Peptides against a protein of PDB entry 6TME. Designs and how they scored, part 18

Target 1, 324 residues: chain A of PDB entry 6TME
Amino acid sequence: NRLKRAYIALQAWKKAFYSDPFNTAANWVGPDVCSYKGVFCAPALDDPSVLVVAGIDLNHADIAGYLPPELGLLTDVALFHVNSNRFCGVIPKSLSKLTLMYEFDVSNNRFVGPFPTVALSWPSLKFLDIRYNDFEGKLPPEIFDKDLDAIFLNNNRFESTIPETIGKSTASVVTFAHNKFSGCIPKTIGQMKNLNEIVFIGNNLSGCLPNEIGSLNNVTVFDASSNGFVGSLPSTLSGLANVEQMDFSYNKFTGFVTDNICKLPKLSNFTFSYNFFNGEAQSCVPGSSQEKQFDDTSNCLQNRPNQKSAKECLPVVSRPVDCS
Target 2, 324 residues: chain A of PDB entry 6TME as posed
Amino acid sequence: NRLKRAYIALQAWKKAFYSDPFNTAANWVGPDVCSYKGVFCAPALDDPSVLVVAGIDLNHADIFGYLPPELGLLTDVALFHVNSNRFCGVIPKSLSKLTLMYEFDVSNNRFVGPFPTVALSWPSLKFLDIRYNDFEGKLPPEIFDKDLDAIFLNNNRFESTIPETIGKSTASVVTFAHNKFSGCIPKTIGQMKNLNEIVFIGNNLSGCLPNEIGSLNNVTVFDASSNGFVGSLPSTLSGLANVEQMDFSYNKFTGFVTDNICKLPKLSNFTFSYNFFNGEAQSCVPGSSQEKQFDDTSNCLQNRPNQKSAKECLPVVSRPVDCS

## One batch from the design tools (peptide; aimed at target 1 A177 V199 D223 E244)

Design b1_p12_7 (made by RFdiffusion4)
Pose (drawn by RFdiffusion4):
Structure b1_p12_7 (pose): chain A 324 residues (1-324), chain P 12 residues (1-12)
Amino acid sequence: as target 2 above (324 residues)
Amino acid sequence: GEVDTLLSNNAS
């Protein structure tokens, strides 16, 4: 009995609800699971006459609990939204039975430990949001082999390198912000298809920017701020024909900011503050344009306000890194 | 959050 399996799964889950501030599971009684709040039924994909539990949505319920193995019984679920709860512990391995999983959002919870590799087992997975948890350790490189449209990893404790496999991703949006990733951005980044937005804010990345970034001609947001990058901006960045937001602030970049970048057509907000740039094109000057927003604070630029001192600048400015 | 605001503003 199909809905019985859903009943057992949801009752096992209610048992694990330690605190439900909004009494969200108050009506989770009896066998009519389709009437349970946050449970969404629909016709079976292969038979419109059969009723199935196809979605779970408890966004913003602030429920403290954990996900029991019995949730593996919800075999028809394709949508799982639990943003802003207090679900703790790990994602049960039994969730590999949810073979129709398409969008999985466990953002802003209390999950911990290694990357939830059960997500790699779902053949139809398109949206994976694990941001704002306590996931840690290495990132499974094979994640970028899945045909994910969106990968949100920001605000965890992930460590080590960006996988060389990143160029295989078909994602339109990827966030790595606020982890402890280290090392260089892989040269394969130029092979990412469909990429529109990529956010690296606040990691421990370094090395020079790969020239292959210039191949991302559909990117609208490229934010590499608050890392430790060195070298000059690659001249290949003129290939970012669609970039709208570009932020390189808080790095160790040196050299010139040219109009090759500052005159990009759709570029509207270009922040390169808190680096060691010693020259900039006139078109790159903040306050100079009514259409484009620039920010050059705390660089090594003559005749500009709020720059670094000459004392701090000369050691770094006179010793540029050979990107080799 | 910061990233949420960034992507939401860009989407608008």

Design b1_p12_7_s1 (made by RFdiffusion4, then SolubleMPNN; from b1_p12_7, 6 letters changed)
Fold by OpenDDE base, seed 3:
Structure b1_p12_7_s1 (fold): chain B 324 residues (1-324), chain A 12 residues (1-12)
Amino acid sequence: as target 1 above (324 residues)
Amino acid sequence: SRVDELLSSLKS
């Protein structure tokens, strides 16, 4: 009996709760698991006459505990949403048995360990949110081989380089922000055919921006702020026909910010502050447009307010990195 | 959220 298995799983999970401040699991009693708060049943895909546990929603329950291996018995679950809790430990490998997993959200918890590779085993996964945890180590290249709509990795402890396989991603939204990623952005980034938003904020990324970024025709948000990028902005950025929000602040960029970037047709906000740019086109000057907002603060620009001192600028500006 | 809405619609 599928509901019997679900009962075993859910009771095991209840036992794994250390704290349930809102008494969310108070009604988790008896065999009628479909009546459990946060448990959602639906007709089974293989037999519409049979009800199965198809979804879990424990969002914002502030539950402290862990995910026991018995959760692997919830083989019919397609939606697993347990964000904003205090779950700790690792994601159980037994969840590989949940072959119908479609949306997996464990964000805003206290999970630790390496990337939950069990997520790679789910053939139908479309949404993965593991942000605001303590996942660490390398990002598996295979994550981008999956047909995901969104990949939220921000605010973790991931390190090493961004995999070259990123170009294979079909995701519209990808967040790398606030991790420990290092190295260059892969040139394959330009192959991300469905990308709308990508965020690299607050990592240890470095090197030159790849020219291939300009191929991201559908991107509306591109944020590479708070990294160690060097060199000039690629001229190919003129290809970002739909970019609305662009942020390159808090890097080590040099060179001239050109008209072809600042005049992008959909650009509403362009922040390139806290770099070492030594020139900007008139179209890039803050206040030059009512429709666009620019920030050129703390660069090496002449005749602009709030710039770096000559002492700070000279060593960097005089030795620009050649990205060619 | 999208997930919340989807989950709510599953319960029959």
Scores: peptide ipSAE 0.029, ipTM 0.720, DockQ to the pose 0.045
OpenDDE base, seeds 1, 2, 4, 5: peptide ipSAE 0.022, 0.026, 0.022, 0.021; ipTM 0.701, 0.726, 0.699, 0.679

Design b1_p12_7_s2 (made by RFdiffusion4, then SolubleMPNN; from b1_p12_7, 6 letters changed)
Fold by OpenDDE base, seed 3:
Structure b1_p12_7_s2 (fold): chain B 324 residues (1-324), chain A 12 residues (1-12)
Amino acid sequence: as target 1 above (324 residues)
Amino acid sequence: SRVDELLSSLRS
């Protein structure tokens, strides 16, 4: 019975394919769905004597099509990996019936519409990858209430502010890069207890960096480049004891880059180029360390190469934003 | 857990 439902779902999906360049679904014929390429069966969790479709892996199949609502019949699926295809449309709400969903990867497709809120309905979801799509609108705050290990949102069309609930996230990796997020980074960011990597690259974020960033003791990668951040770097950044890669380039930061930041013990690469910094400690100077790489290009630093002109610097440096 | 076993089998 459960496999019969799966058959209906998979046949509906096959019908929803516009193009299957690798003939991935060529063998999707007949009731034996467990033999279908990219379909993986396993004993049901509630009854080990019953075989069910537990996983889908169509990664890199270059399939064009859409996800039909009949996919909701795949109620036993825990792993759904269909990245690097050309699926379009929206994520069907019928997937809410897939209550065992654990890993959901629809990255690198042509999906559109708002954030797929159906992902919020999955109580056991641990991995969510929706990057490299055309999802738009605001990010629902509830996403960070989920006990996710990783949240990949980059390269979409998300806008509005980053939810304050970010502090509730237990994710080790979060990517916001290359969206249209605006506003400030929430102060609650410091409450992200498991965070290792966070990427804000290429958004419209602004304001001062919150001091609470310094509480992210386990962060190894912090990239806030290509935004509109202003003010000085928080002194509390000295608390990033494990940061290895840090990038603040292409912002509107001012002030002095301190020793406390550049001497972070695990720091390997620190890029603060293309800002309006008017001073830096000796430890921040490129070439000053064998173990660390720095880039101070295109700031307002005296006696350094490749800096902005006085004409460019003066209007900004003379009116520093007070973040205190 | 049974979930872990299931997932492990799918990933292998």
Scores: peptide ipSAE 0.039, ipTM 0.759, DockQ to the pose 0.033
OpenDDE base, seeds 1, 2, 4, 5: peptide ipSAE 0.036, 0.036, 0.039, 0.035; ipTM 0.747, 0.752, 0.762, 0.764

Design b1_p12_7_s3 (made by RFdiffusion4, then SolubleMPNN; from b1_p12_7, 5 letters changed)
Fold by OpenDDE base, seed 3:
Structure b1_p12_7_s3 (fold): chain B 324 residues (1-324), chain A 12 residues (1-12)
Amino acid sequence: as target 1 above (324 residues)
Amino acid sequence: SEVDELLSSLKS
């Protein structure tokens, strides 16, 4: 019975293909769904004597089409990987029936609409990759209440603020890059106990960086480049004991870049170019270390090459934002 | 059939 449901689902999906350049679904014929290319069967968790469709992998198939509601019949699927296709439309709400969903990768497609809230219904979800789509609107706060290992949201059309619930996330990797997020980074960010990598690149984020960023002891990558951040860098950034890559470039930061930041023990690359910093410690100067790479280009630094003109600097530097 | 009923419910 389960394989019959899977057959119905997969045949409906095949009918929803507009283009299959590699003929991936060419063998999707007949009742033996476990032989279908990109379909993987395993013993059912509730009955090891029953074979079920447990995984889909259609990565890099360049398939054009949509996800039909019949995919909700694939109730035993735990792995759903369909990245690098041309699937369009919305993620069907019928996928709520896939209660075993563990990894969901729909990245590099043409999906549209709001955040796929069906992902919130999966109790066992650990991996969510929806990057490189056209998802839009607000990010549901509830996404960070889930025990996800990774959250990839980059290269979409998400807008509004980053939810305060971010501090509840147990994810090691979170990407917000290349969206339309606005407002401040929530102070609750410091509560992300498992965070290793966080990327904010290319949003409309603004305000001061929260001091609580310095509590991210396990973070190795922190990229806040290409935003509208203002004020000085928090002194608490000296607490980033494991940070290797740090990028604050292309913002509106002011003030002095301190020794305490540039001497971070694991720091390999620190880019703070294209801001309005008016001073830096000697340890921050590019070429001051063989082990660390710095970029101080296009700031308001004295006696440094490739800085902004006085005309560009004066209006900003003379009116620094006080983040205290 | 049970499958048809389930399918119908998923489409609605």
Scores: peptide ipSAE 0.030, ipTM 0.671, DockQ to the pose 0.014
OpenDDE base, seeds 1, 2, 4, 5: peptide ipSAE 0.030, 0.029, 0.027, 0.029; ipTM 0.660, 0.669, 0.682, 0.680

Design b1_p12_7_s4 (made by RFdiffusion4, then SolubleMPNN; from b1_p12_7, 4 letters changed)
Fold by OpenDDE base, seed 5:
Structure b1_p12_7_s4 (fold): chain B 324 residues (1-324), chain A 12 residues (1-12)
Amino acid sequence: as target 1 above (324 residues)
Amino acid sequence: SEVDQLLSNLKS
């Protein structure tokens, strides 16, 4: 009966394909769904004697189509990987019936609509990748209540602020890059105890960086480039004992880049170009270290090459934002 | 059938 439901679902999906360049679904014929290309069966968790569809992998199939509601009949699916296709439309709410969902990857498609809140209904979800789509609107705060290992949101159309609940996340990797997020980074960010990599690239984020960033002891990658951040870099950044890659380029930062930041023990690359910094420690100067790479291009630094003109610098440097 | 009912529910 479970395989019969799967058959109905998969046949409905096949009918929802507009284009199948690699003929991936060519063998999607007959009741033996376990033989279907990209369909993986396994013994059911509740009854090992019963074979069920446990996984879908259609990655890189370049399939154009949509996800029909009949996919909700795939109730035993734990792995759903359909990245790098041309699926469009919305994620069906009927997928709420897939209570075993563990990894959901719909990245690099043409999905639209709001954040797929159906993902929040999956109690065992550990991996969520919805990047490179056209999802829009607000990010639901509840996303960070999920016990996710990774949250990939980059390259979408998300707007509004980053939820304060971010501090509740146990994810090691979180990407916000290339959206339309605005406002400040929440101070609760420092509570992300398992965070290794966080990327804010190319949003409309603004304000001062919260001091609490310095509490991210496990972070190895911190990229806040291409935003509207202002003020000085928090002195608490000296607490980033494991940061290797740090990028603050293309913002509106001012002040002095300190030794405490540039001498971070694991720092490999630190880019703070295209800001309005008016001073840097000797340890921050490009070429000062063989182990560290720095970029101080296009700031307001004296006696450094490729800096902004006085005309560009003076109006900003003379009116520094006080983040205290 | 159960499947038909489920399908109907999913489409509603």
Scores: peptide ipSAE 0.022, ipTM 0.628, DockQ to the pose 0.014
OpenDDE base, seeds 1, 2, 3, 4: peptide ipSAE 0.018, 0.009, 0.013, 0.010; ipTM 0.651, 0.541, 0.500, 0.605

Design b1_p12_8 (made by RFdiffusion4)
Pose (drawn by RFdiffusion4):
Structure b1_p12_8 (pose): chain A 324 residues (1-324), chain P 12 residues (1-12)
Amino acid sequence: as target 2 above (324 residues)
Amino acid sequence: SEVDNLLSSRAS
C-alpha cells in the first residue's frame, strides 16, 4: 500500500520533531497524508489515476529534528524543500531510494559532516542547495559530472581544492563563497557550459587567475573577492561579453586595470578595491561614469583617494608575480 | 546576506 509507506515515513519523521515552533505538524494525524501540512500530493508520473506524495515543503518552519532513515520510503518525492529549519545531523543514506529527486534544498539547517554523497545517487537531480550548514572536508569531484543546473555550497566548512572536474559542469549557477577552499582556480573553468553566475567570495584561493576565465562569455556575475589571488588581471577578461557584476576586491592583484575590461558592454559594477594595482585607465575611474560603478579604494594608484601608502606599495608593486 | 541579496536581485 503506497500511501501507507508515506504514512509510516511521515509519522517516523514527526517522532523525531523535538521542537516545532509554528505547530507545522499539528495536522499530521491519520492516514490521509495528502492533507498533512507541507506534504504535496500529485498523480503518479507513470499513471495519472494513482495518487503519490511528490513533494515536501517545510521552508521556514524552524523545526528542530533530524531526518530518519524511514524517509527513504517516500519513493515518489521529487521536491524536497526544508530551507531555514533546524534539522540536525546527516542526510540518511536511505534517501538514495528517492530516485525521482530533482530539487533538494536543505539550506540553512544544522547538518554536519562530510558532503552528503547520497545526492550523487539521484539520476534526475537538477538543483542542489546545501548552503549554510556545517558540511566540511573535501568536495567530491564527481559532483560536477551530474547535470546539475544549480549548485549552492556557500557558507559551509569545505576545504582543499576546487576539483579539476569543474569544467564538466552544466550548471548555470555555482556558489563556493565562505568556505575554506584553497589552491588555484582550475584551468578547466573555461569549459563550463551554461555558466551565468559563479561566486568564490571569502575562501583561501591563490595563484593567478587562469586566462581561460575569458571563455565564459555568458557569465553575468564573477565574484572572486576576499581570497589571495596574485598576478595581473588576464587580458583575456575582454571575452566576458556579458559580465554585469565583477568583483576582485580583497586580493593581492598587481598591475594595470585597462579599458579592455572597464569598457565591457554590460559591465555595470566593477569592484577592484583592496589590491595592489598601480595603474588604471581613465575609463576605470570611480565617479567618472553615470552608467558604470567602479571602486578602487586601497590600491597603489597615484592621484586617487584612500590609496595604500607608498611605503607599503613599493615592496609589492616592484615584485610582481610571474604567472608561471 | 551578501550572496543571498545578490541572487535575490538577479532573480528580479

Design b1_p12_8_s1 (made by RFdiffusion4, then SolubleMPNN; from b1_p12_8, 6 letters changed)
Fold by OpenDDE base, seed 1:
Structure b1_p12_8_s1 (fold): chain B 324 residues (1-324), chain A 12 residues (1-12)
Amino acid sequence: as target 1 above (324 residues)
Amino acid sequence: SRVDELLEKLKS
């Protein structure tokens, strides 16, 4: 019996709670699991006459505990939302049995260990949110082979390089922010045909920005701030016809910020502060437009306020990185 | 779809 399996799973999970401040699981008593708070039942896909546990929503419950392996018995679950809790440990491998998984949100918890590779086993997964945890290690390149709509990885402990497979991603939103990623952004990034928002903020990324970024025609948000990028901004950035928010601040960029970038048609905010730019077009000057906001603070610009000293600028500006 | 219906229920 599928509901009996669900009962076993949910009772095991209740036992795995260390703290339930809102008494969310107070009514998790008895075989009627469909009445449990945060548990949602629906007709099974393979047999509409059978009721199964199809979803879990324990968002914002502040529950402390872990995910026991018995959760693998919830084989009919398509939606698993447990964000904003205090769950710890690892994601059980037994969840591989949840072959209908569609949305998996374990964000804002205390999960640890490597990337939960069990997520790669779910053939129908469309939404993956593991942000605000303590996941670590390398990002599996296979994550971008999946047909995901959104990939939230920010605020973890992921390290190593961004996989070159990123170009295969069909996701509209991808966040890498506040991890320990290093190396260059792969040139394959330009192949992300559905990308709307990508955030790299607060990593250890370096090297030149690939010219292929300019191929991201649908991108509205591009944030590469707080990294170690060098060289000039690619001239191909003029191709970002839909970009609204662009942030390159807190890097080591050099060169000239051109009109072609600052006059992008949909550009609303462009922050390139805290770099080593030695020139900017008039269209890039803060206050030059009522429709656009610019920040050129702490660069090597002449006749602009709040710039770096010549002593700080000269060693960097005099040795520009050739990205060609 | 069942998933869509469930999504709406979960979001409400």
Scores: peptide ipSAE 0.027, ipTM 0.729, DockQ to the pose 0.044
OpenDDE base, seeds 2, 3, 4, 5: peptide ipSAE 0.025, 0.024, 0.027, 0.026; ipTM 0.719, 0.708, 0.727, 0.724

Design b1_p12_8_s2 (made by RFdiffusion4, then SolubleMPNN; from b1_p12_8, 5 letters changed)
Fold by OpenDDE base, seed 3:
Structure b1_p12_8_s2 (fold): chain B 324 residues (1-324), chain A 12 residues (1-12)
Amino acid sequence: as target 1 above (324 residues)
Amino acid sequence: SRVDDLLSKLSS
């Protein structure tokens, strides 16, 4: 009977397809749903003698359509991967019935509406990818209460501040890039115990960088470029023992880029261009190391090429923001 | 991909 429910769900979904350029659902006929292209069956967890639909993979199918409520009948699905399609509308609340959801990837579609809060209802969710959509509004703080390995939110329309609960996240990768997030990075960021990569690119974030960033010992990628950050770089950044890629470009930072930052042991690329830095240590100078790549373009540095004019620098450099 | 690999495993 479980496969019968799956049949109902999948047929409803097929009816919700507006376009199937590759005829992916051409074989979606008859009760044998396990033979459907992109549908994967496995033994049920509660009864190994029973086959159930455990996974969906419709990646790169260029399917136009929407997700009908009947998808809630796929109660055994643990893997839902439908990236790079043209699905529109909202994520159905009926998916709350998919209590085994482990990996949910709806990236690169045309989904709209608020954050799909149904994702918060899945107790076993480990992977959430909703990037490259048109999700909007506030990010629910509860997202970081989930034991997620990865959180991909980039290229959406999310607004408001980044929740303080970010420190509770156990994710190794978190992307906020290319949204409309505003406010400061929460000080609780330093509590992200498993963080390896975090990307803030292209938001409306502002204020001073919190000193607590320096507590992210496992971070290998930290990109805060294209925001409105001000003040000096925290001296505590010297604690980023494993950072390889660091980007602070296209902000409003001031002050001196210190030696202890540029000499980070694993640092490979450090971009701090397009700011208002008025000094840098010798170790920060591009070309000073064969192992490290630096970019100090378009700052307020003396005796360096491609810097801002005095006219542009003076108003900002003379009024540095005190982050203390 | 990670998901593809897992799906392949499940269907085997």
Scores: peptide ipSAE 0.037, ipTM 0.761, DockQ to the pose 0.051
OpenDDE base, seeds 1, 2, 4, 5: peptide ipSAE 0.030, 0.031, 0.029, 0.029; ipTM 0.736, 0.737, 0.730, 0.729

Design b1_p12_8_s3 (made by RFdiffusion4, then SolubleMPNN; from b1_p12_8, 5 letters changed)
Fold by OpenDDE base, seed 2:
Structure b1_p12_8_s3 (fold): chain B 324 residues (1-324), chain A 12 residues (1-12)
Amino acid sequence: as target 1 above (324 residues)
Amino acid sequence: SEVDERLAALAS
């Protein structure tokens, strides 16, 4: 039966533990898997008279080990939360059998290898958190074809470009931060109609910002800091009617920071420090507003404190990138 | 627990 299969899976997993400092699996003994710490049972969706393992929660257990293939026997699991452990290795492909997967959180572990493509096989997946691991390689474009509410990819080793399919995402929160992504932000980004928060912090992204960013009417947080972006800020950024936090710091932007950006109605913090901007509107000057905070440090601005030297500015400012 | 609440919602 289903609980017998679950017993086999959970015992195989216990055997795969190298360290269990809180003795989380100490009571993982005997056939009554529903009594196991961190194991949650519920009536099966196809037969309410049958009890099945529907959820795993081992968050913050500091367990060292790996995920054995036998976990594929947990076919009724919809919630899998194992964050803040020391699990290593790869995500087993046998998890493709968990067709009810709804929330998958393996964040803050020691997983390695390419993107866990098994996550793409789950038809009902709504939440994916794989941040703070050592996943590497390219991001599969199919990830954005999934009807996900949130996509957390930050603090990994992902490389290559951001897929053009990003515009298909219905996620409210997407994090790319602290990876090795390169290339331009796709123009299709403007099609992300449900987007509230997006962060690109600390990658190797480059080129001009696409004008289509201005179509993100619902975005409240937009952080593109610590990349290699060039050119002027798009004038279409005036369309960000709900943006509260905006960060373009630590890039290679040039040109003039306009009133239309700094006077955005919901803007609370706007950081554009450590670039090569050669002018700013009065509304962008730090201290000009009590409601808004600005940082213009380390640009090429005249009559402002803490700016770059002429020697550093001239080579860049004299050769502005044309994004048209 | 939060997990229990979510599981209950899925089972209903």
Scores: peptide ipSAE 0.020, ipTM 0.614, DockQ to the pose 0.041
OpenDDE base, seeds 1, 3, 4, 5: peptide ipSAE 0.029, 0.034, 0.016, 0.016; ipTM 0.582, 0.549, 0.569, 0.551; seeds 1, 3 fail the geometry check

Design b1_p12_8_s4 (made by RFdiffusion4, then SolubleMPNN; from b1_p12_8, 6 letters changed)
Fold by OpenDDE base, seed 1:
Structure b1_p12_8_s4 (fold): chain B 324 residues (1-324), chain A 12 residues (1-12)
Amino acid sequence: as target 1 above (324 residues)
Amino acid sequence: SRVDQLLESLNK
């Protein structure tokens, strides 16, 4: 009996709670699991006459505990939302049995360990949110082979390089922010045909920006701030016809910020502060447009306020990195 | 679909 298995799973989970400040699981008593707070039942896909546990929503419950392996008995669950809790430990491998998993949100918890590779086993997964945890290690390249709509990885402890398979991703939103990613952005990034928003904030990324970024025609948000990027901005950025928010601040960029970037048709905010740019077009000057906001603070620009000293600029500007 | 119905219910 599917509901009996669900009962076993949910009771095991209740037992795994260390703290339930809102008494969310107070009514988790008895065999009627469909009445449990945060548990949602629906007709089974293979038999509409059978009621099964199809969703879990424990968002914002502030529950402390862990995910027991018995959760693998919830084989009919398609939606698993447990964000904004204090769950710790690892994601159980037993969740591989949840073959209908469609949305998995464990964000804003205290999960640890490597990337939860069990998420890669779910054939129908469309949404993955593991942000604001303590996941660590390498990002598996296979994550971008998944047909995901969104990939939220930000605010973790992921390290190593971004996989070249990123170009295979069909996701519209991808966040890498506030991790420990290093190396270059793969040139394959330009192949992300559905990409709308990508965020690299606050990593250890370096090297030149790939020219292929200019192929991201659907991108509305591109944030690469707070990294170690070098060289000039690619001239191909003129191809970002739909970019609205662009941030390259807090890097080591050099060269000239051109008109063709600052005059992008949908550009609303362009921040390139805290770099080593030695020139900018008039269209890039803050206040030059009523429709666009620019920040050129703390560069090596002449005749602009709040710039770096010549002493700080000269060693960097005189040795430009050739990205060609 | 079942999933769509659940999404609708969970997002309310």
Scores: peptide ipSAE 0.019, ipTM 0.662, DockQ to the pose 0.044
OpenDDE base, seeds 2, 3, 4, 5: peptide ipSAE 0.011, 0.017, 0.017, 0.017; ipTM 0.641, 0.520, 0.631, 0.651

